# Peptides against a protein of PDB entry 4KTY: the designs that were tried, part 226

Target 1, 266 residues: chain A of PDB entry 4KTY
Amino acid sequence: YVLNDIGVIFYGEVNDIKTRSWSYGQFEDGILDTCLYVMDRAQMDLSGRGNPIKVSRVGSAMVNAKDDEGVLVGSWDNIYAYGVPPSAWTGSVDILLEYRSSENPVRYGQCWVFAGVFNTFLRCLGIPARIVTNYFSAHDNDANLQMDIFLEEDGNVNSKLTKDSVWNYHCWNEAWMTRPDLPVGFGGWQAVDSTPQENSDGMYRCGPASVQAIKHGHVCFQFDAPFVFAEVNSDLIYITAKKDGTHVVENVDATHIGKLIVTKQI

## One batch from the design tools (peptide; made by RFdiffusion4, then SolubleMPNN)

Design b2_p29_7_s4 (from b2_p29_7, 15 letters changed)
Fold by OpenDDE base, seed 1:
Structure b2_p29_7_s4 (fold): chain B 266 residues (1-266), chain A 29 residues (1-29)
Amino acid sequence: as target 1 above (266 residues)
Amino acid sequence: MQRFLDYVTPKGIVSDYGKVAQERYNEML
């Protein structure tokens, strides 16, 4: 989880799982220097750079360009006119070296690119890390721990009535660390995500959230446990929006979100 | 960038999850 510089990322559909190779390249020339440069750009105190909790949280913010001129600009519009299409990247090295040389965000990334670069960052700094793929990954926009699906009175879905959404798949990272800031037993794997999805206390970042806490529904534990919990365990709530302005819950599906979570076994 | 899309593919193609949600809802009726 630290020494392997080539990995596999799972993607595709839950019924048609696919894999792609990704070169992390954490030992390549200039990569460690770039990771240190990223922390410098974040203005991270030297005293915090030895704390994997702080490092992983800063990394989740800095691997995306939002807020802080971080590494990667996300794009999902299928145009990519001013950079490299996300699918064209094969590893982290070119992205990180471009960022270091240009001192400007690199275009473009999507979840697996963010996760790949973030994995390099973590491993380069000695934090054991892996990429996790969640199929049917929910994006809870209103922090209610459920996925709202609105129906018109005719029974047709209207996706414009909510900002909640679902990815066919989403990739993020898990980082191994102790959590002295949490109760005993909630160390180990921590979910961290650099794909800019939601604002977390003023910046687009996510985690570290204890995987053990998420598995047991302890969403009160820092950081961003409610959001990560919702990604993997949201119930789909089908709500009819009546013409009179009332909302009626028509059905609940507790089996769809987070149907499969996959990572490479080492 | 802000997230404006419901569903993405490895090729960066944008899709609407609404179709999937509709199909699942119809199966539950």
Scores: peptide ipSAE 0.340, ipTM 0.695, DockQ to the pose 0.075; fails the geometry check
Fold by OpenDDE base, seed 5:
Formats: sequence, C-alpha cells, structure tokens
Structure b2_p29_7_s4 (fold): chain B 266 residues (1-266), chain A 29 residues (1-29)
Amino acid sequence: as target 1 above (266 residues)
Amino acid sequence: MQRFLDYVTPKGIVSDYGKVAQERYNEML
C-alpha cells in the first residue's frame, strides 16, 4: 500500500464493474517535492506534517482546488474547455508536476482522478493508502443520514424537490493510521476523500473517518463520520409531497446505497 | 462532532439518478 506505484481503480456500475489502471508514481522525480509544496501551500506546520491525521485531512482539502487553490479542479459538465478531460488522465505524475510548475489548479478531475492523486500524495508521504469504490454512493446534502426522494402524487419523481443525489459510483481513499484521538479499536483504515462534495467546518474536505466506527454506526467520531456513513448506508426514503403541503413516506429502500464497496488487495 | 454542510457538486454525474430512482421505485410497487 506504499510501494506499489501502479494500481487499479474500479468504476462503472454495480452490474457492470469496470477497471482502469492508474500510475501513482510516488517515486518519480519531483513528486515528493510537489507533495511538500502542497503542504507548504496549505501553511501546514512542521509539527503537523508527521501526524497522519492532520496530513490526510489537509490532503483531502488540498487535492481539490476549492477554497485554497489546491491541485485539481473538478468538472462534470462533459465539456472540459481549457483543460484535460478527466478520462484522459492515466496517472498522478503529470497532474502533480503541472501543479508544481504552474502553481495553479489543474483542469480537470472527477472522483477517480481525485482519488488517484490523493493516493499518490498519501503514499509519497509514507501513509499506507488505497482507493475504494462505492457503487450507488449517496451524497447527503442536508445531514439527515438518508436520501430523500420526493414524488408527485402521481408517483413520479419530483426533481425540483429532490435535492439529495447518488453517484452511480464514487471513489475515495482509505489511509492506514492510529487514532489516539478516538477510543481503542478505531484506528486502522480511515476514509478520506478529496473530491469536493460538502463543506466540512469551513473547507471542502472529508475525513479521516474511522472505517471501524462507520461499520458500527459511530457517527459521532471525528471527522465527517455522518457524511461517510451516509455515503455507504443511507436509506432511500420515497416521500410524496401532497398538494396540502404534507409529506407522506411511501416506501423505504435500505438495500440500494452502498450496494458494493470494492478495493484492490495487496 | 458538529459538521457544516454545503452542497457543491453537481446533482449526480452524467448518469440521471432520478430515472434510476424512478425505475427502482416502480419495481418496488
């Protein structure tokens, strides 16, 4: 999880799983320097650079360009003017070196690109890391730990009222570390995500969230456990918005979100 | 820990999840 410089990223759909190779290149010339530069741009204290909790949280913020002119600009408009389409990238090296030389965010990324670059960043700094793909990954935008799907009285989805969304797949990272800030047993793999999804206490970042905590429903444990929990475990709540303004729960689907979570083993 | 959320990503990706949700709901009827 540190020495491998070529990986596989899972994507596509749960019933049509696809794979793509990704070159992490954590040992390539200039990559370590770039990772240090990223931490410099984040104004990270030297004392914090030895703490994987702080490093992974800073990395989750800095790999995306939001807030801090970080590494990658996300785009999902299928136009990608003035940059490289996300699908054209094959590894992290060109992205990181371009960022270092231009000192400006690189265009463009989507989840697997963010995850690939973030994986390089973590591994380059000696943090064991892997990419995780979640199929039917929820994006809870109101922190209620459920996906609210609003229906018209005729049973058709009301797209105007339905604000919550689900990715057909989403990629993020897991980083291995101790968590002395958490109770015993919640170290090990920590979910971290650099794809800009939600503001987390002032920055678009996510994690580290204890995978063990998420598995056991401990959403009170820092950082961003409710959001990560929702990504993998939200129920779909189908709600009819009636003409009188009342909401009626028509159905609950507890089996759709987080249908499959995949990562490459050593 | 308290969290402040602000939606920033596009609704889904290129895939229309609204259609998927509708189909899923219809299958459950």
Scores: peptide ipSAE 0.320, ipTM 0.667, DockQ to the pose 0.046
Fold by OpenDDE base, seed 3:
Structure b2_p29_7_s4 (fold): chain B 266 residues (1-266), chain A 29 residues (1-29)
Amino acid sequence: as target 1 above (266 residues)
Amino acid sequence: MQRFLDYVTPKGIVSDYGKVAQERYNEML
């Protein structure tokens, strides 16, 4: 999880799982320097740079360009005229070296690119890390741990009222660390995500969230456990918004979100 | 926060998840 410099990322549809090779290159020339530069740009104090909790949280913020002119600009609109299409990247090295050289965010990334670069960052700094792919990954916007799908009285989805969304697949990272800030037993794998999805205490970042805590429903444990829990375990709640302003739950689907979670075993 | 993330298809086409949700809901009726 630290020494391997080539990996496989799972993507596609749950019914048509695909794999993509990714070169992490954490030992390539200039990569460690770039990772240190990323922490410098984040104005991370030297004392915190040995703490994997702080490092992974800073990394989740800095691998995306939002808020802080971090490494990667996300784009999902199929218009990549001012950079490299996300699908054209084959590894982290070129991205990180371009960032270090230009000192400007690199265009463009999507979830697997964010996860690939973040994996390099973590491994380069000695943090065991892996990429996780979640099929039908929920994006809960209102932190209620469910996906609210609003319906008109005629049964059609009201897209204006429906704010929650789902990715067909989403990639993030798990980093291995102790969690002395949590109760005993909630160290180990921690979910961290650099794809900009939601604001976490003022920045687009996510984690570290204890995988053990999430598996046991301890969503109160820092950081961002409710969001990560929702990504893998949200129920779809179909709600009719009536003309009189009342809401009625019409149906619940507890089987759709987080249908499959995959990671390469190393 | 981001109000709504598009449903990303394998082809990189951005779509509204509401359509997928609608289809699933219709199947449950």
Scores: peptide ipSAE 0.308, ipTM 0.692, DockQ to the pose 0.078
Fold by OpenDDE base, seed 2:
Formats: sequence, structure tokens, C-alpha cells
Structure b2_p29_7_s4 (fold): chain B 266 residues (1-266), chain A 29 residues (1-29)
Amino acid sequence: as target 1 above (266 residues)
Amino acid sequence: MQRFLDYVTPKGIVSDYGKVAQERYNEML
């Protein structure tokens, strides 16, 4: 997961899985320089640049443009004037080189573009990394580890009250590293995500979250384990919001979120 | 970022997930 410069990204629907090729190009001219430039723009100290925990966390922040004028501007409204539509990108090289030359965020990205560029960043800096696709990926925005779907008294979804979101699919990265900051056994693959979803201690970033910790329900381990846990394991809670202000749980679906998690094997 | 249920493809949002959730809820009744 370090030497491969071309990959496959899974997307689409859980019952209609699609793939797209992505050129990472971590060995192309100017790419390493650009990755170093990204860390310079983040004002990352030299001592931290040798620590994959710090590097992956900074990368998760800097691959998106939010907060810090990072690499990519996200857009999901199907209006991509003044830039390149997310679907038009075929690899990381043009994006990273444009960022380096213009010194301004590149428009536009969605999850697979963020994951592709982030994968290049990690691999370029010697961190083993892969892209992971989660189908029916939850976005918990109130940190309760569940997807609250509010209903009117007539049983129709109340879109005004329903604030949590679910992607039909979402792509993020896993990076391989030791975790001396965690208990023994929680090194290895770490979930990291550069798609701007939630604010994590002051910045739109995510991870590294121990995959082993998430698998065993240890959501107290840094970083962002509750959010990543919710992405793959949230229950859908159907709640009737009554006019008197009371909430009644009508149904729970524990099988929908994280229906399939897929990545390319070596 | 939009704070509602999204259902996106490489071509952007194609549907509101709320519709999918509604259908699933109706099936459980």
C-alpha cells in the first residue's frame, strides 16, 4: 500500500457497486514537494513530521480547504462553476500540482476525490494507506452515536427536525501505524478522513481512529472514534416528535448503517 | 456542509435519504 501508484475506488449503491480508477502518482515530479508544502502551510513543526499520528491528523485537516486554506474545496450541490466537477478528476497529481502552483484551494472535490488525494499524501510520506468505502455511511452531528430520524404524528419524516445525515456511500482512508498513545493492541490500521464532515477539536478533520478500537467498541480512544464508530454502526432511531414536546421512539433499525465496508486487497 | 440526509453519487446529490428512510419505516409498520 505504499508502492502502488494506481488504485481502484468503490462507489455507487450497496446493491449496485461501481468502481473507478484513480492515479495516486506519489512518485510523480513535484508531488513530494507539494506534500511538504502542505505541511508547511499547516505550520507543522519539524519534530511532528516524523510522527505518523500527527502527520495523518494534519493531513486529514489540510486535504480539505476548510479552516486552513487546504487543498480541496468540497461541493455537493451539482453546481460546479468556477472549477472542475468532482467526477472529472482521474487522479491526485493535477490537483496537488495546481494547489502548489496557485497556492489556493482547488475546486472541486467529493469524498472519493478527498480520499484519493489523501491517499497520495499518506503514501508519499511513507505511510501505508488504503481507501475504504462504507455503504450507507452515517454522519452523526450531535455525538449521540445514533441517527435520529424524526417523524410527524402522521408517520411522515420531518426533514426540518432531522439533522443527522446518511450517505449512500462514503470514502475515507486507513493508515497503518503504531499507536503508542493507546493501550497495547490498538495499533495497525487507523481510520482517517479528509472529507469535511464534523469539527474535531477546532478543525474539520477526522482520525486517526484505531480500527481495532472501533471494532471492539472502544470509542473513548483518540481521535474521533465516536464519529467513525457512528459512521459504520449507528442505529436508525425513528422518533415521533409530538406537539407537546415529547419524543416517542417508534422503531429502531440496527442493520442499515455500515451495510458494507470494502477496500482493495494487496 | 448540508445538514440533512444526503444520497450522493459522483454526479452529486440524486435523492434525499429521508425518502429512503421513510420507505424503510413504512415497511416496518
Scores: peptide ipSAE 0.298, ipTM 0.695, DockQ to the pose 0.077

Design b2_p29_8_s1 (from b2_p29_8, 12 letters changed)
Fold by OpenDDE base, seed 5:
Structure b2_p29_8_s1 (fold): chain B 266 residues (1-266), chain A 29 residues (1-29)
Amino acid sequence: as target 1 above (266 residues)
Amino acid sequence: SDYEVVEYREPNNAPESTDTRWKAIERYE
């Protein structure tokens, strides 16, 4: 999880799993320097740079350009005229070196690009890391741990009322570390995500969230456990918005979100 | 490529839903 410089990222659909190769290149010239530069831009003190909890959290913020002129600008509108389409990237090296050289955010990324670059960052700094792909990944906007889908009386989705969304797939990272800030047993793999999705205490960042904590429903454990929990465990709540303004729960689907979560087999 | 399943929840043995009213957002490929 540290020494491998080439990986595989899963994407596509749950019933049509696809793979793409990704070159992490954590040992390439200039990459370590760039990772240090990223931490410099984040104004991390030297003592914090030795703490994987702090490093991974800062990394989740800095790999995206939001808030802090971090590494990658996300784009999902299929308009990539002012940069490189997300699908054109094949590895982290060119992205990181461009960032270091230009000192400006690199365009453009989507989840697998963010995850790829973040994986390089973590591995470069000696943090064991891997990429995971969640099929039917929920984005809970109001932190209620469920996906509220509002329907018209005819059964169509009311887009004005429905604020939550679901990705066909989403990639994020897991970083291996001890969690002395948590109860015993919640170290190991920690979910961290650099794709800008939700604001976490003032910045677009996510994690580290203990995978074990999420698995056992401990959403009160730092950091961003409710959001990660929702990504993989949200129930779909279908609510009919009646013409009279009343809302009625029509159905609940507990099987749709987080149907499959995968990583590269060793 | 072979994959490993990562578990973020306990198995609940709930039947899979066939409800397709909600469609996931496709990402650019």
Scores: peptide ipSAE 0.363, ipTM 0.752, DockQ to the pose 0.680
Fold by OpenDDE base, seed 3:
Structure b2_p29_8_s1 (fold): chain B 266 residues (1-266), chain A 29 residues (1-29)
Amino acid sequence: as target 1 above (266 residues)
Amino acid sequence: SDYEVVEYREPNNAPESTDTRWKAIERYE
């Protein structure tokens, strides 16, 4: 999880799983220097740079350009006139070297690009890391650990009231580390995500969240456990908005979100 | 390429009893 410089990222849909090759290039010239530069831009003190908890959290923030002029600008509108389309990238090296050279955010990325670059960052700094793909990934934006789908009386989705969304797939990273800040048994794989989705205490960042904590429903454990839990475990709550302004829960689907979560087989 | 399933869920896994999800559901009933 540290030595491999070429990987595979899963994408597509749960019934049509696709793969793309990604060159991490953590050992190529200039990449380590760029990773150190990223931490410099984040104004990390030297004492914190040896702590994988702090490094992974800072990396989660800095791989995206939001808040801090980090590495990648996200775009999902299919208009990429001022940069490179996300699908054109084949690895992390060109992105990181461009960032180091220009000292400006690189355009453009989507989830697999963010995950690819973040994976390089983690591995370059000696943190074991892998990319995972979640099919039917929930984006809870009101922190209630569920997906609220509001329906009109005719059964159609009320897009104005429905704020939560579901990705057909979403990629993020898992980083291996001890968690002395958590109870015993919650080290190991930690979910971290550099794709800008939700604000976490003032910045677009996510994690590290203990995978074991998420698995056992310990959403109170730092960092961002509720959000990651929602990504993989949210129930779909279908709510009918009545004409009189009242809301009625019509149905609950506990099987849709997190239908399949995969990573490259070792 | 072959994939490995990553486990984030257990059967009948629910968040803490004080979870806001349950409180949210009660607001609409």
Scores: peptide ipSAE 0.379, ipTM 0.762, DockQ to the pose 0.222
Fold by OpenDDE base, seed 4:
Structure b2_p29_8_s1 (fold): chain B 266 residues (1-266), chain A 29 residues (1-29)
Amino acid sequence: as target 1 above (266 residues)
Amino acid sequence: SDYEVVEYREPNNAPESTDTRWKAIERYE
């Protein structure tokens, strides 16, 4: 499974699942060298390069260009004149080789591109990894483990009152590893995400967060468990913002976020 | 755009896909 250099990434809508072929190319010439170069750019100590926890966390930071001139520049404004549109990429090889040769961030990526490149990075370094797609993926910006949806008195959404948002779909990675830094039983699949979404202790990175920990609500377990928990389990809180400044909870939906999470069938 | 941020006025009750090419991962609870 993890040795397959061609994958499928799911996207689209929950009621209209779409697939995109992605060539990981982890065995192609120059790709492993580029992954090592990425860790060099991160100034990662040699002692840490054998630790999948550290490697995956560094990878989540370095696959995006923020903070550290990492691999990919994200863009979501539908203006891609100074690079390659995210939808034009078909695999990780061209992106990684361009990064290695230019030594500058590559334009442009969105979640599936980040996930694709990150998957290559992890697999190249011997970390079993896969891509998952979460439909109705929450982005909890204020770290309250809920999605605040503010409504005007007329029922229209007021997007100015919160930075919380819901992606129709979002892709991230799961990496297989032991977690000696956590209690027994919380190894296995770890959620890691290189799409820049939130700052985590000074960098745009996410994970590794134990999937088992998330399943059992252990949001105190490092790293970024609250954020990942919110991505898949946030309640939608519909709040009417009254003219007098008061907030009234109109409805709570606990079933919408993380409605479907999928990966390639083995 | 290759994605769309969804704004809700009411809960979405869209059915799940029947695509056989995917493996569902249990919702985190």
Scores: peptide ipSAE 0.053, ipTM 0.489, DockQ to the pose 0.046; fails the geometry check
Fold by OpenDDE base, seed 2:
Structure b2_p29_8_s1 (fold): chain B 266 residues (1-266), chain A 29 residues (1-29)
Amino acid sequence: as target 1 above (266 residues)
Amino acid sequence: SDYEVVEYREPNNAPESTDTRWKAIERYE
């Protein structure tokens, strides 16, 4: 399972689940060296390279190009003329080898591409990892653990006021590790995400966040637990912005976000 | 393909909302 070099990534809609094959290629020539190069580019101390907490956090930052000239440039505007469309990638190997060769970020990625490359990175470095797909994945951009949806008086969404968003699906990674920095019981699977979504203490990175901590609502546990919690458990708050400037909560939906989270069956 | 459900929350038996005003943003191909 964790040692497989070919995987399946789930995507699409919750009621129309689709699958995409992905070649991780963690054992192919040059891939491990490239992963080490990524850590070199991150200027990661040698002492930290044996710590899966630090490695996974650095990886979440470096697999995306933001901040640090990392591996992949994200693009969601359907303009991919200066690179490879995200859907054209079939595995991590070409991406990582191109990065190593060019020493420049590779264009382009979206969530499953980020997750695929990140999965290779983690596995290469001996960290058990898998990809998970969250259907109706919230993107909380104001760290209030809820999705604020502003409506016009006619019931239409006010896109200018609504800053939060919901992905039809989002892919990220889970990495298996102990968490001596957390209370007992919060090791195991840790959510880590290399898709650039929000700034985390100065960099676009996410995790490791204890899945057990998230499950039990311990959002105070490092790293980025509030963001991951929001991705899977945010309430949708429908707010009508009246012309007089007042805001009225019209509805709360606690069932929409994180409707289904899946990974490849062992 | 067969999938495994990943547990990120405790079971919630709250009724599903009928509000369809909000639609998920499709950003991925």
Scores: peptide ipSAE 0.383, ipTM 0.764, DockQ to the pose 0.735

Design b2_p29_8_s2 (from b2_p29_8, 16 letters changed)
Fold by OpenDDE base, seed 4:
Structure b2_p29_8_s2 (fold): chain B 266 residues (1-266), chain A 29 residues (1-29)
Amino acid sequence: as target 1 above (266 residues)
Amino acid sequence: SMYEEVEYREPNDFPESTDKRWESIMRYE
């Protein structure tokens, strides 16, 4: 399974799950060299390249173009005039080879493109990896572990009062590794995400966050556990913003976020 | 909806399937 060069990525809606194929191409000519080049561009120390924790964290930063002229430029504006629409990509190979050749970020990606390229990167470097899709994925922007939804007094959503958002689906990666930096039992699958969402200690990166830690609410464990926890387990907090400036919690929904998280069958 | 969801653009240039071939269905607790 982990050595397959062709995968399936889930997308769509929780009640209308769709799949698309993705060619990882981790064994194709030039791909490993490109992955090494990515680490070179990140100025990653040679001593760190054998550490899957460091490699996956660097990869999460470098697969997106933010901060470091990494591989992919994200775009969600439906214009895509200066590159390839995210939906037109069929796999990682063309993206990685273009990056290596041009030495400039490739346009454009969305979550499944980021996840596809990142999966190739991880696999090329000997890290077992898979793509997961979270339906109703929260983006907690203020790090309070809840999804704030502000309502006007008339019941309409006021999107200006928060930057929190919910994706209908979001794709990220899980990488298999030991976590000697964590307590015993928190190795195994680690969530890592290259889609630029939040700044993590100065860079748009995410993870590795122990899936076991997230599962058991250990949000204090590095890296980015609070953010990943929020993606899958945020409560929706409906808050009415009163004219007097007070906030009143009108409702709490603990069942919406992270309603379904899926990965390809072995 | 009481909230606005941000939708990713659905791929339309490639064959899609509703086949539910997942290894795991997981809810983080």
Scores: peptide ipSAE 0.154, ipTM 0.535, DockQ to the pose 0.030; fails the geometry check
Fold by OpenDDE base, seed 3:
Structure b2_p29_8_s2 (fold): chain B 266 residues (1-266), chain A 29 residues (1-29)
Amino acid sequence: as target 1 above (266 residues)
Amino acid sequence: SMYEEVEYREPNDFPESTDKRWESIMRYE
């Protein structure tokens, strides 16, 4: 999880799983220097750079351009006139070297590009890391651990009231580390995500969240455990918005979110 | 198999469901 410089990223639909080759290139010339430069841009203290908890959290913020002029600008509008389409990237090296050279955010990325670059960053700094893909990944906007789907009285979705959304797939990273800040047993794989989705205590970042904590419902454990829990385990709550302004829960579905979560088999 | 499943949930968390209205809030990349 540190030495491999070529990987596979899963994407597509749960019923039509697709694969994409990605070159991490963590040992290529200039990549380590670029990772150090990223931490310099984050104004990270030298003492913190040896702590994988701090490094992974800073990395989750800095791989996206939001807040801090980080590495990648996200775009989902299919208009990429001022950069490279997300699908054109084949690895992390060109992105990181462009960032180091230009000292400006690189355009453009989507979730697998963010995850690919973040995986390089983690591995380059000696943190074991892998990419995971979640099919039917929830994006909880109000931190209530559920997907609130508001319906009109005719059964159609009210898109104005429905703020939560579901990705057909979403990629993020897991980083291996001890968690001395958590109870015993919650080290190991930690979910970290550099795709800008929600603000976490003032910045677009996510994690590290203990995978074991998420699995056992310990959403009170730092960092961002409620958000990651919601991504993989949200119930769909169907709420009818009545004409008089009242809301009635019609149905609850626990079967669709996080239906399949995969990583490359070693 | 090319992939390994990652355990974020307890086993048997996905009973049968016929509700497909969730498709209306899907976002695609």
Scores: peptide ipSAE 0.364, ipTM 0.730, DockQ to the pose 0.875
Fold by OpenDDE base, seed 1:
Structure b2_p29_8_s2 (fold): chain B 266 residues (1-266), chain A 29 residues (1-29)
Amino acid sequence: as target 1 above (266 residues)
Amino acid sequence: SMYEEVEYREPNDFPESTDKRWESIMRYE
């Protein structure tokens, strides 16, 4: 999880799984220096740079350009003027070297690009890391751990009443570390995500969230466990919004979100 | 390429829903 320079990222649909190759290039010239530069730009204290908890959290913030002039600008509007379309990237090296050279955010990324660059960052710094793909990945916008689908009284969807959404797929990273800040048993794989989705204590970052904690519903464990929990385990709640302003739950789907979560087999 | 599943969830014993109204909140990469 540290030494492999080439990876595979899963994407597409749950019923039509696709793969793309990604070159991490963590050993290529200038890449480690760039990762150190990223931490410098984050103004990360030297004392924290040896702590994988702090490093992964900083990385999750800095791989995206939001807040801090980090590495990648995200774009999902299918208009990629003044940059490179996300699908054109084949690895982390060109992105990181461009960032180091220009000292400006690189355009553009989507989830797999963020995950690819973040994976390189983690591996460069000696943190075992892998990319995971979640099919039907929820984005909980109101932090209630559910996906709200509002219905009119006739049963038709009212799409204006919720900001919640579900990605056909989403990629993030898992980083291997001990978690002395958590109870025993919640070390190991930690979910970290550099794709800018939600604000976490003032910055667009996510994790490290203990995968074991998420699996067992311990959403109170730092960091961002509720958000990651929602991504993989939100129920779809179909709510009828009545004319009198009352809400009635019509249906619950507990099987759709996080239908398949995969990583490259080693 | 071959994949392995990562377990973020306990096994779900609920039947799969046939309701497709979730399509209204779908986003695509």
Scores: peptide ipSAE 0.568, ipTM 0.939, DockQ to the pose 0.875
Fold by OpenDDE base, seed 5:
Structure b2_p29_8_s2 (fold): chain B 266 residues (1-266), chain A 29 residues (1-29)
Amino acid sequence: as target 1 above (266 residues)
Amino acid sequence: SMYEEVEYREPNDFPESTDKRWESIMRYE
């Protein structure tokens, strides 16, 4: 999880799993220097740089360009005229070296690009890390741990009322570390995500969230456990908006979100 | 298999959903 410089990222659909090769290149010339530069841009003090909790949290913020002119600009509009289409990237090295050279955010990324670059960052700094893919990944905007799907009386989705969303798949990272800030037993794999999805205490960042905490429903454990929990375990709540303005819950589906979560087999 | 499952939830049978309307409203390229 530290020494491998080539990986596989899973994507596609739950019933049609696809693979993408990704070169992490954490040992390539200039990559470690770039990772240190990223921490410099984040204004991390030297004492914090030795703490994987702080490093992974800062990394989740800095790998995306939001808030702090970090590494990658996300784009999902299928118009990538001012940079490289997300699908054209094959590894982290070119992205990180461009960032170091230009000192400006690199265009463009989507989840697997963010995860690939973040994986390089973590491994380069000696943090064991892997990429995971969640099929039917929820994005909860209301922090209520459910997907509120508003329907018209005819059964069609009311897009004006429906604010929550579901990705066909989403990639993020897991970093291995102890969690002395949490109760005993919640170390190990920690979910961290650099794809800018939700604001976390003033910045677009996510994690580290204890996978064990998420698994056992301990959403009160820092950081961003409610959001990660929702990504993998939200119920779909189908709400019919009546013509008179009343709302009626008609169905609940607890089996759709996070149906399959995978990582490369070692 | 090239992949292994990651345990974010307790083991469940995860029956197929009968409602496909919300399978994917956002897609990565």
Scores: peptide ipSAE 0.401, ipTM 0.790, DockQ to the pose 0.714

